# Peptides against a protein of PDB entry 7Z53, part 22

Target 1, 150 residues: chain A of PDB entry 7Z53
Amino acid sequence: PRIKNQADCIPFFRSCPACPGSNITIRNQINALTSFVDASMVYGSEEPLARNLRNMSNQLGLLAVNQRFQDNGRALLPFDNLHDDPCLLTNRSARIPCFLAGDTRSSEMPELTSMHTLLLREHNRLATELKSLNPRWDGERLYQEARKIV

## One batch from the design tools (peptide; aimed at target 1 N55)

Design b2_p17_8 (made by RFdiffusion4)
Pose (drawn by RFdiffusion4):
Structure b2_p17_8 (pose): chain A 150 residues (1-150), chain P 17 residues (1-17); non-standard residues A16 CSO
Amino acid sequence: as target 1 above (150 residues)
Amino acid sequence: MDEFLARFQPRTSPVTY
């Protein structure tokens, strides 16, 4: 009904196999995230990304926030610096990149981005309250406690 | 998309805590 040219096709990349190039093993695929319901979409599933998502400027246990833009004084997710950045393409003049989140698909829909941004703010809210209650806690403890709650 | 992009207000000052 839409593609009249049969020489055309819809693009598709096979998933990455767990055992590349093998003739012995039955091909299987890979999960890049923790299977647990643990908010890995906020905090990341690999140690470097997790650090990059954290605010390292102080001992407050906060996740990083966007430094150029705010949503009526509230935090937005930080930008990611991707090589193949699809978000810039949607509006050339706006030059607004994809967001950095615990998962790489956070910008797929603005509706989805809103939920990520919401949980970012909630973490920082909890970490702030926990600091008021327990001033002796360092940045790592505040981070872990808020993460545990989220 | 207009409503979503309207949320991006440039900051007038650095982020502080």

Design b2_p17_8_s1 (made by RFdiffusion4, then SolubleMPNN; from b2_p17_8 with M1L A6S R11L Y17F)
Fold by OpenDDE base, seed 3:
Structure b2_p17_8_s1 (fold): chain B 150 residues (1-150), chain A 17 residues (1-17)
Amino acid sequence: as target 1 above (150 residues)
Amino acid sequence: LDEFLSRFQPLTSPVTF
């Protein structure tokens, strides 16, 4: 090969083509999943934390939501209960404690906080829809099925 | 973070998902 230092090369592969219709004007490709969202950031990787992230007051399979604040009527992450809350200490004027999430960095990076919030809402949306479709499912079933979809 | 925190409002109605 012309390029002798192969260590600096990055392999490039083209996906297989797909034929979705009779009139194909654009070469489409078969969708291939090369990665997945690690939902442990939302649900927690340990059972004790996972239970604390759930709404255990009903059988709707919902994740716990903030009880003090909302975002234009939409859910926010629940607050953690820390003795020395670093979020309160860092920004005393905001008076917003750290959020409780599966990832401890949820309050450290705004991008993570936003993403966790969106996925929280999506889970609860899914759980609500699943309850409508399967009214006899209990909270555990609804939670697990929604978790699998997310 | 400040922008995100600015979206917080006291809960006055049922939360939608």
Scores: peptide ipSAE 0.060, ipTM 0.636, DockQ to the pose 0.468
OpenDDE base, seeds 1, 2, 4, 5: peptide ipSAE 0.044, 0.052, 0.057, 0.041; ipTM 0.585, 0.601, 0.628, 0.538

Design b2_p17_8_s2 (made by RFdiffusion4, then SolubleMPNN; from b2_p17_8 with E3A S13A Y17F)
Fold by OpenDDE base, seed 5:
Structure b2_p17_8_s2 (fold): chain B 150 residues (1-150), chain A 17 residues (1-17)
Amino acid sequence: as target 1 above (150 residues)
Amino acid sequence: MDAFLARFQPRTAPVTF
């Protein structure tokens, strides 16, 4: 690797080349994100990730939140459960895993982390208010309606 | 109540138990 000091870097692969079977000389990247405006940065682009981002312990339609830390009672992004967590590799003493969000870049910089946190909070706020307005709605409907609003 | 969320109110009166 070009970077000799790997103690302070988060390993991040930005894109994978699309290998067209044809003699296309121009290197294109695989689009890993949805092509439409769907707040996939909050909800993920794949169903397994979307499920992991949800709080499935109840029928409130909420996104999962951090279980170890809060910001003065306000929710933070949940931690990911990666086997080889790159965030743990950068600072083993702090023992802070990477954040789980719809966008894998959620741990790349604090500003991005903050935006994902705000959107998570907004979803949970919306789902909570929608539950208050519609007590008979189940968790799936609450989640989807909140998602439509975000 | 959030004015934006008011459009998500049930069209029928809540069932009171």
Scores: peptide ipSAE 0.037, ipTM 0.568, DockQ to the pose 0.023
OpenDDE base, seeds 1, 2, 3, 4: peptide ipSAE 0.029, 0.034, 0.030, 0.033; ipTM 0.562, 0.517, 0.482, 0.558

Design b2_p17_8_s3 (made by RFdiffusion4, then SolubleMPNN; from b2_p17_8 with D2E A6S R7K Y17F)
Fold by OpenDDE base, seed 2:
Structure b2_p17_8_s3 (fold): chain B 150 residues (1-150), chain A 17 residues (1-17)
Amino acid sequence: as target 1 above (150 residues)
Amino acid sequence: MEEFLSKFQPRTSPVTF
């Protein structure tokens, strides 16, 4: 089902079905996430998303951070640029977009937002420390090594 | 954490914390 009333409902949509066989008694949705433990909630499950999550302005291997807001000097998740942003649709007064993370549910509840923010901060901390330890490492290596640790 | 991260340093580079 698709919610059409954007004023009174949270605009979530039902996932597309995965139909592996002919004998389908239970509808299963397509999995868009990496199934193995790889911190894909932080880094994304696909290359385009992973690239968008990275700070590409330098060679420090950092993840992108919010450009408008900080938490007492600490980084927050960057905002997404969704066409139909459910966060904007849910609270038109606040006009705060959804956060961009590896998991699209990062803005669904504060607990997830907090964990994603924490892991983003940890990645950036690790990448920074790794750069200090290994000044000759480029941004890609820093990113990947920090990712391995997380 | 610093001790853990020190394992990622190049063998030729001393680390000062």
Scores: peptide ipSAE 0.012, ipTM 0.361, DockQ to the pose 0.023
OpenDDE base, seeds 1, 3, 4, 5: peptide ipSAE 0.000, 0.000, 0.008, 0.000; ipTM 0.174, 0.262, 0.318, 0.137

Design b2_p17_8_s4 (made by RFdiffusion4, then SolubleMPNN; from b2_p17_8 with D2E S13A Y17F)
Fold by OpenDDE base, seed 2:
Structure b2_p17_8_s4 (fold): chain B 150 residues (1-150), chain A 17 residues (1-17)
Amino acid sequence: as target 1 above (150 residues)
Amino acid sequence: MEEFLARFQPRTAPVTF
């Protein structure tokens, strides 16, 4: 292995394999994402995740935001509530859990986190503006129309 | 913000699995 000591180890686990044929020497992983371009990195590829990503406390069609932290009043990604949170394994002293986004890799690096945060902000901006333009729209329509634009 | 960004700070100790 390239990493020879546990101090340098990053706790990654392999995905389940895909076996497209009988004479396969190369291990491929199964795809857990949607097969089409749908901004699933923001909204998730599965309905339960998509629901968890939404602010269900109102009918504004917004995505959920961090309840503990803000960036100068601007929204940040909410924390996930994973049973075995891999982010807590990387720095147990800081005790900062993974961020919840449509892509589970949202906490892999700051740049990726920033992009997910930006897209979350953009969705919420769009939903807010759409509500202003269409006061009669309910939260589901606002969410879906904002999602279509993103 | 500092606490939030702590997610990306290096770990201080080896991880035991």
Scores: peptide ipSAE 0.020, ipTM 0.365, DockQ to the pose 0.038
OpenDDE base, seeds 1, 3, 4, 5: peptide ipSAE 0.000, 0.009, 0.009, 0.009; ipTM 0.175, 0.332, 0.315, 0.309

## One batch from the design tools (peptide; aimed at target 1 F79 H83)

Design b2_p18_1 (made by RFdiffusion4)
Pose (drawn by RFdiffusion4):
Structure b2_p18_1 (pose): chain A 150 residues (1-150), chain P 18 residues (1-18); non-standard residues A16 CSO
Amino acid sequence: as target 1 above (150 residues)
Amino acid sequence: SKTLKEEIRKLLNEHFFS
């Protein structure tokens, strides 16, 4: 009903195999995230990304927030620096890149971005309250405790 | 292989959003 040209096709990349190039093993695929319900969409599933998501400027246990833009004084997710950045293409003049989150699909829909941004703010809210209660806690403890709650 | 898929995907995204 839409593509009249049968020489055309819809693009598709096979998923990455767990054992590349093997003739012995039955091909299987890879999960890049922790299977647990653990808010890995907020905090990341790999150690470097997790560090990049954290605010390292102080001992407050915060996740990083966007430094150029706010939503009526509240935090937005930080921008990611991707090579193939699809978000810039949606509005050339706006020049607003994709967001950095615990998962790489956070910008797929604004509705989804809103849920990520909400959980970012909630973490920082909890870490702030926990600092008021336990001033002796360092940045790592505040981070872990808030993460545990979220 | 991942680098090649990424380059192809970049071209596909540029074409789609053109």

Design b2_p18_1_s1 (made by RFdiffusion4, then SolubleMPNN; from b2_p18_1, 14 letters changed)
Fold by OpenDDE base, seed 5:
Structure b2_p18_1_s1 (fold): chain B 150 residues (1-150), chain A 18 residues (1-18)
Amino acid sequence: as target 1 above (150 residues)
Amino acid sequence: DLLLQSLLLGELNRKLYS
């Protein structure tokens, strides 16, 4: 990818380069895919964060969802628990804290919020379907398999 | 799933800018 440092980036990347034949002077893109998302920003690239993003109260392999709000019955990102929550400080009357996500900017950029929310919903949908198809799978198996499919 | 990611990105863009 063109952007190597993913720490401060929107997790959207263009296709990898491809050099046909012996002529490596012309750089092309893989024709099958035009872009991809680094799902580590959704799942968390570090294990402690990844665990905090999961619903560990059951064996369904789900990501944690917001416990206060939903979008027409659909899940929203869970809230974080920050000492000096900048989201709470921005509008003291609204009392809406920042979201917990793999990207700390998720509460600051609606585009990131929407993307993470969408992939959260997709993961949980996949995990739910996998549970239906494989009722003996535990939460860890469901989580990992759903993550692989995403 | 890169295909899914591409489809989701497309859908996201459609929803955000519709």
Scores: peptide ipSAE 0.013, ipTM 0.377, DockQ to the pose 0.036
OpenDDE base, seeds 1, 2, 3, 4: peptide ipSAE 0.007, 0.006, 0.007, 0.005; ipTM 0.410, 0.382, 0.341, 0.303; seed 1 fails the geometry check

Design b2_p18_1_s2 (made by RFdiffusion4, then SolubleMPNN; from b2_p18_1, 14 letters changed)
Fold by OpenDDE base, seed 2:
Parts: structure tokens; C-alpha cells; sequence
Structure b2_p18_1_s2 (fold): chain B 150 residues (1-150), chain A 18 residues (1-18)
């Protein structure tokens, strides 16, 4: 089964065993493609969070990007505004707050943050392309259509 | 290219939080 609530659980998936008979001690693993691309880590699973992850300053359907830092001109995840930011407490000298993403784990592992960042960039790329192809689309439609493609 | 981007970005983030 699929774990739908990614906010409460770290998903682990297991292949199905197959036994030819009742007396068989050897387990045969069946490779099954039961996973699906869940972009909730990027867009958020809750509407309040999803809104905070969007760039609401225009009608381009973009996700919000970091306003302080860039990666060689490329977008980074925006910082969160946590009251008690654990990332700031981790290294007080660094003064880098937690990133805002659809998953709170985004700042716990650089590799995970990287993935979220890349998907952020991809969304914004798609939204930009969709705007070019459909100039009359508003920000909501651009956002939703890009989200569907990601 | 994707792997390279992940690695580079990962290193950048490590430096930011170190």
C-alpha cells in the first residue's frame, strides 16, 4: 500500500514476496512499480503552506524563491519564518534559517533540499513556458498546470 | 546533469549551514 500522508511518515516501500508453495523457504521478490511521483514536498500538502510557497506578487504562477541567496544566478528555496527556527539554533554562527518547502524535512538533508530546489526551478521554468504559450492564463492556471506537469 | 546539479547544490547548502 501507498503511504498517502507524507507529512506524518517517512515512506518506506517493500517489494512483494512470492512463494511457489507452502513449503518454500526461499523468498522471491517481485519488483513492482507501485511508487508515484508525489510533488507534495514541493507544493505542500496543506493549503496554507501551499499559498506560502507561491509567489503571490504577480500572475505568473511561480513558486516563491529565496530573496537573499542564489545559486550562481539560479533560484533557491525561500527561507521560512519560523518563530523558533531550529536551523538557526543548529549553527548560530551561520545564521541560516530553515528553508520553506512542502516538507519540513527540506532543511534536514542537503540532498533533499537540492531535490526540492531543482523541482522549484523546474516548476518555475514550466510556468514561464506555459505563460509564453498561453499569455491569457492567469497565475492560478499557470501554477496548476505547471504543478500537473511536474 | 541532474546528478551534477544535485551534488553542487548539496555542497553549497552544506557550506551555508556549516
Amino acid sequence: as target 1 above (150 residues)
Amino acid sequence: LLELQLELLGELLKKLYS
Scores: peptide ipSAE 0.029, ipTM 0.599, DockQ to the pose 0.035
OpenDDE base, seeds 1, 3, 4, 5: peptide ipSAE 0.026, 0.025, 0.029, 0.022; ipTM 0.609, 0.612, 0.547, 0.493

Design b2_p18_1_s3 (made by RFdiffusion4, then SolubleMPNN; from b2_p18_1, 12 letters changed)
Fold by OpenDDE base, seed 5:
Structure b2_p18_1_s3 (fold): chain B 150 residues (1-150), chain A 18 residues (1-18)
Amino acid sequence: as target 1 above (150 residues)
Amino acid sequence: LELLRRELLRKLNEKLYS
């Protein structure tokens, strides 16, 4: 598995009325994904956070990505800059800070981290394709249009 | 704008899955 140290993780519990693979399980998964429709956990619900989650170094409408690590060339969530980073305290030897996302729980729950990462990649993919289709769009337009698609 | 959005989505879909 991609997650190496699960000891630093907080278990996520959600009641499920059926076994995995059932229609109810699928429905629960869909409902969980529906909670991401507003994508506030990806983009942030507050403007200052939203700006910090964006790549402002260009006009490509991209979300910020991790500058230290990649997943076989694929993007990872950027790190936060917390004064007292709880993630660094969980494992002093790992020296991995908390991820920056629209949800503060992104580093506590691996499932959320994965989902945020996937949606980050999807946004950047969409923004890239939109740039190809609309080369005159600026970063703001690309970002907003990609966000609407996600 | 909605019509334009739908058209752009169509074009995007065609490009992404072509």
Scores: peptide ipSAE 0.030, ipTM 0.583, DockQ to the pose 0.014
OpenDDE base, seeds 1, 2, 3, 4: peptide ipSAE 0.013, 0.027, 0.023, 0.023; ipTM 0.422, 0.592, 0.565, 0.529

Design b2_p18_1_s4 (made by RFdiffusion4, then SolubleMPNN; from b2_p18_1, 12 letters changed)
Fold by OpenDDE base, seed 3:
Structure b2_p18_1_s4 (fold): chain B 150 residues (1-150), chain A 18 residues (1-18)
Amino acid sequence: as target 1 above (150 residues)
Amino acid sequence: EELLRLLLLKELNEKLYS
């Protein structure tokens, strides 16, 4: 290979092709995401990821927040738990992992991180207000109703 | 640097709320 140092290489994979019809002249990739409208960038497009993004320790319908850092008392995105975390690879001294969000690119660009953080805060705000208005609602209903509003 | 991303996040959030 042209690059001799492979220890710090970041894996890059080509997407699977989509086959919309019999006459395919241009290769298109499969869309594995649900929708932008349903805020899948915040909540995830797959059930396992969606569960990991939630605070399941209570019945408040909240999204998980960072356990190590806050922004002047405001919540931040939780850290992911990735094997071969690229953020840990480039930050060996501080050992700060990548952020966990519905969009896997949340840690690639600070603007995305900021937007996801704001939406996380808004969801948790909405869930908290909904709980105050509807004390009998369980965590699942609070989460889903807050998600519908976001 | 990941710490820089955190700092930039804070700065951007402050600007968004200002």
Scores: peptide ipSAE 0.018, ipTM 0.422, DockQ to the pose 0.027
OpenDDE base, seeds 1, 2, 4, 5: peptide ipSAE 0.011, 0.009, 0.005, 0.007; ipTM 0.332, 0.356, 0.267, 0.327

Design b2_p18_2 (made by RFdiffusion4)
Pose (drawn by RFdiffusion4):
Structure b2_p18_2 (pose): chain A 150 residues (1-150), chain P 18 residues (1-18); non-standard residues A16 CSO
Amino acid sequence: as target 1 above (150 residues)
Amino acid sequence: SSLEENMDRVLTEHDEAH
């Protein structure tokens, strides 16, 4: 009904195999995330990303927030610096890149981005309250406790 | 910045491809 040219096709990349190039093993695929319901979409599933998502400027246990833009004085997710950045293409003049989140698909829909941004703010809210209660806690403890709650 | 330079690259390459 839409593609009249049969020489055309819809693009598709096979998933990456767990055992590349093998003739012995039955091909299986890979999960890049923790299977647990643990908010890995907020905090990341690999140690470097997790650090990059954190605010390292102080001992407050905060996740990083966007430094150029706010939503009526509230935090937005930080920008990611991707090579193949699809978000710039949606509006050339706006020049707004994809967001950095615990998962790489946070920008797929604005509705989805809103849920990520909401959980970012909630973490920072909890970390702030926990600091008021327990001034002796360092940045790592505040981070872990808020993460545990989220 | 490195992000702004990368944004320029991505948009320029997209324009050249079209």

Design b2_p18_2_s1 (made by RFdiffusion4, then SolubleMPNN; from b2_p18_2, 12 letters changed)
Fold by OpenDDE base, seed 4:
Structure b2_p18_2_s1 (fold): chain B 150 residues (1-150), chain A 18 residues (1-18)
Amino acid sequence: as target 1 above (150 residues)
Amino acid sequence: SDLDARMDEILAAAEAAE
């Protein structure tokens, strides 16, 4: 995580600092947010998952996006390919499988889904911009540099 | 570093939506 000293306060809501204290709830929330610094919820913490989250069809360094649905032209998280997909089992009429993300919780909480979606879009935006600025960079470089910026 | 900024933005937006 970016913040190594837990004694230091971090921004929580814009300019509002979040300070760890005796309140377990506050501390847990801060710890949870701090754990997102490496963006593992977006990119995955394991290499096999990380590869599955990438668009490997080109050298643009992009994360994979949903191939079935878009949000007014904007990207959505790709679907996972789970045997006995629990998301399909919970709502058979909707027929929406679980999303594939770095964190399996992405399909459990709409708030996380939205956040992951936004960060997916941000990564792809950054990768696209980096490609424009650095045309000679390959997909791996673009992906890694965008990941570092996120 | 964009992650922190994005997180703040998302949290602020979520709070404003309540």
Scores: peptide ipSAE 0.021, ipTM 0.561, DockQ to the pose 0.028
OpenDDE base, seeds 1, 2, 3, 5: peptide ipSAE 0.026, 0.022, 0.024, 0.020; ipTM 0.532, 0.589, 0.565, 0.554; seeds 1, 2, 3, 5 fail the geometry check

Design b2_p18_2_s2 (made by RFdiffusion4, then SolubleMPNN; from b2_p18_2, 12 letters changed)
Fold by OpenDDE base, seed 4:
Structure b2_p18_2_s2 (fold): chain B 150 residues (1-150), chain A 18 residues (1-18)
Amino acid sequence: as target 1 above (150 residues)
Amino acid sequence: SALDEQMDKILEKYEAEN
């Protein structure tokens, strides 16, 4: 997808912002996306990261969402807290930090970020639905069950 | 992993279109 209005876009960290799009680049991006079509990209493969990706403020089994921004009311990935945030350096005027996701490289590729966002939303949707269906389930169970379904 | 499967399909469509 082509971004028309940069003002409405979140900046992403790119290793080569000046590099023009090429077929090779597209292929690499697609391959990267394909390799990241895994729940681990959203939930994290490491427990400490996984915990940071969760909303632990309640027992709803939700993943953490961005507290500053939403997409027309829909959730976005939370921001990471990096000392030297490359995303902030990429677009200094925007001052948008890197997203926190299961893969730390989520902010490098908009498509990947989008996918992570969609999976985030889906997880939270599922968790919410599961809570409705199983009101006695605690947050851990809701989280795990939603994770399994995703 | 139902959504993963769905996402794979989306990616396949993306690959076909690009």
Scores: peptide ipSAE 0.027, ipTM 0.508, DockQ to the pose 0.020
OpenDDE base, seeds 1, 2, 3, 5: peptide ipSAE 0.018, 0.020, 0.028, 0.021; ipTM 0.471, 0.486, 0.507, 0.493; seed 3 fails the geometry check

Design b2_p18_2_s3 (made by RFdiffusion4, then SolubleMPNN; from b2_p18_2, 9 letters changed)
Fold by OpenDDE base, seed 3:
Structure b2_p18_2_s3 (fold): chain B 150 residues (1-150), chain A 18 residues (1-18)
Amino acid sequence: as target 1 above (150 residues)
Amino acid sequence: SALDERMDRILAEAEAAE
């Protein structure tokens, strides 16, 4: 679209060049930060919720997964425990409760559920890999380090 | 299952939004 007022324009930069010390004629592209993900939607912004989202049954630093269902062997978000579960009320025949996530809107906005599920799987993958690389790390360390990477 | 269908729909919508 045509912008009539140039003062309303926002400058957009994707990357900047940088010269290595050995050869200044070859420029390396440095990626600029264009977006960020607020991980609080996955891990929770409050400690009580964050603890409920974790698997506390072991020292693997994993997020909790659904105990009833899997997606072709892959993890799904755990169910929440709501007294008046809106997901159950909207479709009583399906009997599928709302998912538990860092953002309570995850069940209200279906597009968030998929993203949260993918990030759940990624976290658990990372935690598992970190455990193999650092076998002496406890669950808290594994969880925090995986969280930093996501 | 009903859950699988729901998840498939959610995933499809997410992919379409990209």
Scores: peptide ipSAE 0.024, ipTM 0.525, DockQ to the pose 0.040
OpenDDE base, seeds 1, 2, 4, 5: peptide ipSAE 0.020, 0.020, 0.020, 0.021; ipTM 0.497, 0.530, 0.509, 0.484

Design b2_p18_2_s4 (made by RFdiffusion4, then SolubleMPNN; from b2_p18_2, 10 letters changed)
Fold by OpenDDE base, seed 2:
Structure b2_p18_2_s4 (fold): chain B 150 residues (1-150), chain A 18 residues (1-18)
Amino acid sequence: as target 1 above (150 residues)
Amino acid sequence: SELDAQMDRILAEAEAAE
């Protein structure tokens, strides 16, 4: 069902705004699913991006979470810091920037955002559990081990 | 995997919500 009150919605950048049901949308979904093997859509395929996706403020091996918003107390993806943020350009009134994820298209489709958010939470859950089980592991070890499980 | 199944569910739900 469609959300009637769009003011309560997070805007998304559409690569094909006039054709939401087009094959482009399907391709985006397929691409995201294909990357599931290495979870690169969550962790990033390149080291600079991967580092930006991590919480480097501690040694807990966590992925970074949104510092401004939560979903009923649960983590959301952090915002990206794009100079020309397409999400902001899509809907200026909403003033919601693009999310930062391993897949740069995370804010183009709500489905991808939801998936990435879920996996973000799962990673952080796993890292937390691993920390409990292995208190001597540092953040890098926790991050890598959680990543392997995801 | 469990995560794969979860992803499928999330995607399905998101599509249905549109």
Scores: peptide ipSAE 0.021, ipTM 0.551, DockQ to the pose 0.025
OpenDDE base, seeds 1, 3, 4, 5: peptide ipSAE 0.019, 0.018, 0.021, 0.018; ipTM 0.522, 0.481, 0.551, 0.468; seeds 1, 4 fail the geometry check

Design b2_p18_3 (made by RFdiffusion4)
Pose (drawn by RFdiffusion4):
Structure b2_p18_3 (pose): chain A 150 residues (1-150), chain P 18 residues (1-18); non-standard residues A16 CSO
Amino acid sequence: as target 1 above (150 residues)
Amino acid sequence: GRTTHIIEELERLHEEIE
């Protein structure tokens, strides 16, 4: 109904095999995330990304927030610095990149981005309240406690 | 990369449909 040219095709990349190039093992695929329901979409599933998502400027246990833009005084997700950045293509003049989140698909839909941004704000809210209750807690404890709650 | 290839191919197909 839409593609009249049969020499054309719809693009597709095979998933990455767990045992590349093997003739012995039955091919299987890889999960890059923690299977647990643990908010790995907020906090990341690999240690470096997790650090990059955190605010390292103080001992408040916050996730990083966008430094150029706000939503009526509330935090937005930070930008990611990707090589193949699809978000810039949607509006050339706007020059707004994809967001950095615990998962790499946070910008796929604005509706989805809104849920990520919401959980970012909630973490920072909890960490702020927990600091008021327990002033002796350092940045790591505040981070872990808020993460546990989220 | 994979992301750019998929986007360019779908944009080409979308132009042909138009």

Design b2_p18_3_s1 (made by RFdiffusion4, then SolubleMPNN; from b2_p18_3, 11 letters changed)
Fold by OpenDDE base, seed 1:
Parts: sequence; structure tokens; C-alpha cells
Structure b2_p18_3_s1 (fold): chain B 150 residues (1-150), chain A 18 residues (1-18)
Amino acid sequence: as target 1 above (150 residues)
Amino acid sequence: SRLRLLLERLQRLAEEAR
């Protein structure tokens, strides 16, 4: 391989090629991810993941936040619990595990991590405001209404 | 650290979004 130092390498997987129609010779890509516009990066596209991304310890409709670190009191993405955590393996000195996110690429690209963090904060802000405006709403209602706004 | 770099990027993006 061109890069000799593989200690900090992140495995990168390319999407498969596809041709949408007959007589089409233009190489396209199979889309394995949902659109950013639908906010699946924040909420997850699958129900089990979506549940893991939520704060289920209360009825505030919040997303889960990091329990070890904060950004000057502001929330960060929660850590994942991976058996072979590539984030820990690539940088052993930093000892920062991968983040749990709706998009699995969030720990690979700082830009995605940042955007996910911002949208997580926005969701939690919205849910908090909605709770203030509607005190009788339960956590599910708050979560869904905040999600619709985002 | 990795976390510090992510936080710095987050801060920049937040400032740019204002």
C-alpha cells in the first residue's frame, strides 16, 4: 500500500457501482444511506438505533448525550460501545472511542461529527422549549414534535 | 487529542453558522 504507517488508518469502504437503466453505460453508485435532509444522521434510520440514540431515563424527549465530556457545558455525542473500536485502535494515546450516531460515518469525518452535534443540541433545545410550552406532553410526543421541526 | 480537534471544528462551524 502507498501508506506504510497503518497504525492510524481508518478503513474506508466505497459504495458499489450501479447502472439504473438498460443501455446506460454511465457508472453510478448504490445509495446505502438515506438523505441528510431527512435528518437520519441524527435520529437513525432503523428503530433499534433510534432508540439507542434517545435519552430514555426521563420523559423529556431528549437525545442521549455524552456522559464523560462536555463542551463548556454543551452536549456532545454519546460514545458507542464497540468490541473492536476503530477509534481506540487508530489513536491509542487519545483513548477516545467512536461516537454513537445515526450515521456510522460520524466518527470518521469531523464535519459530520460537528453537524450531528449541532443538530443534537438543536433537538434537545427544541424538546426543552416544547416541554415548557406543553407541560402535559410525554417524552414520545416531545421527541416526535422536535424531530419534525428539525 | 481527537476530541479536542472535533471540538475545535464544532466551534468553528457554530461561528460560521451565525
Scores: peptide ipSAE 0.014, ipTM 0.288, DockQ to the pose 0.029
OpenDDE base, seeds 2, 3, 4, 5: peptide ipSAE 0.013, 0.000, 0.000, 0.008; ipTM 0.384, 0.270, 0.203, 0.313; seed 3 fails the geometry check

Design b2_p18_3_s2 (made by RFdiffusion4, then SolubleMPNN; from b2_p18_3, 9 letters changed)
Fold by OpenDDE base, seed 5:
Formats: sequence, C-alpha cells, structure tokens
Structure b2_p18_3_s2 (fold): chain B 150 residues (1-150), chain A 18 residues (1-18)
Amino acid sequence: as target 1 above (150 residues)
Amino acid sequence: SRTLLLIERLRRLEEEEK
C-alpha cells in the first residue's frame, strides 16, 4: 500500500460496486459519493470553529492563514491558542504550537496537515479569483461560493 | 478552472440580459 502506517491513515468510503449486464468483471461505482475530498475538516463543522478558521479582518472570504510562517510565500495553517498546548510540550526547543483546523489531529498527522494546507490554499485562491470575477460580492458570498467549489 | 470560466460566462450573460 501507498501508506503503510495505518495510524496515519484517514478512512475513505467507496460507493457500492455495480456490475452492469452479465459481465461481472466490469464494476462501476454507484453514485453515492458526494465529493472526492471531504473538506469539512478544513472549514469546521461547528459555527464557532468555522468562524475562527476564517479571516474576518476583511471582506475577501478568505480562510485564516499562519501569521508567523509561510512556505515559500504560500500560506500555512494558522496556529491555535491552547492554554496547555500539547505540541509545545512535544518539542520544547521548537516552540511550535498546534495548528488550528477543523480536525484536532491536524498537528499529529503530517499527511492530514498537508491536505488541510493544500485545501486552505485552494480555497483562498478560489476566493481571490471569485472576487476578481465578482467584485460586488461580499466576504460571506465569496467564502460560501469558494467553499462550494472546493 | 472550468468552474470559474462558467461562473464568468454566467455573469456576462446576466449582464447582457439587463
């Protein structure tokens, strides 16, 4: 398998297979999956968390980004503000707090962190493009439309 | 993005109908 460490795996469910006709060797996926990538962990399922994940300082419909670090000019997940931050205790010399995301495991699983980061960047890219195409849209409209596309 | 192109096209059509 591509990923051998099962502890770092995120479960994905497939649609049920369907065998058209008499040829059982041909399997098609039933149209049961709503999306290829579940972005709910990027946006948060609860409204308070969802708001904390957004950049509310402007009307651009962007998700919040890290204010301390960037990846060659590209956005990273923002840091959380935990009283007892377990990430700070993991490596006291690094002084890197946990990331803020819709998933509490974002700082524990590098693969998940990467996925969240990519989707964060994609959302902000889409929101920026939508703002260019629709300059009259406010931040809420931009955020929602970008979220729908992701 | 194909989706963005569609959105742009729809916006243009909406403006033309006004």
Scores: peptide ipSAE 0.023, ipTM 0.475, DockQ to the pose 0.010
OpenDDE base, seeds 1, 2, 3, 4: peptide ipSAE 0.017, 0.022, 0.015, 0.000; ipTM 0.372, 0.468, 0.353, 0.271; seed 1 fails the geometry check

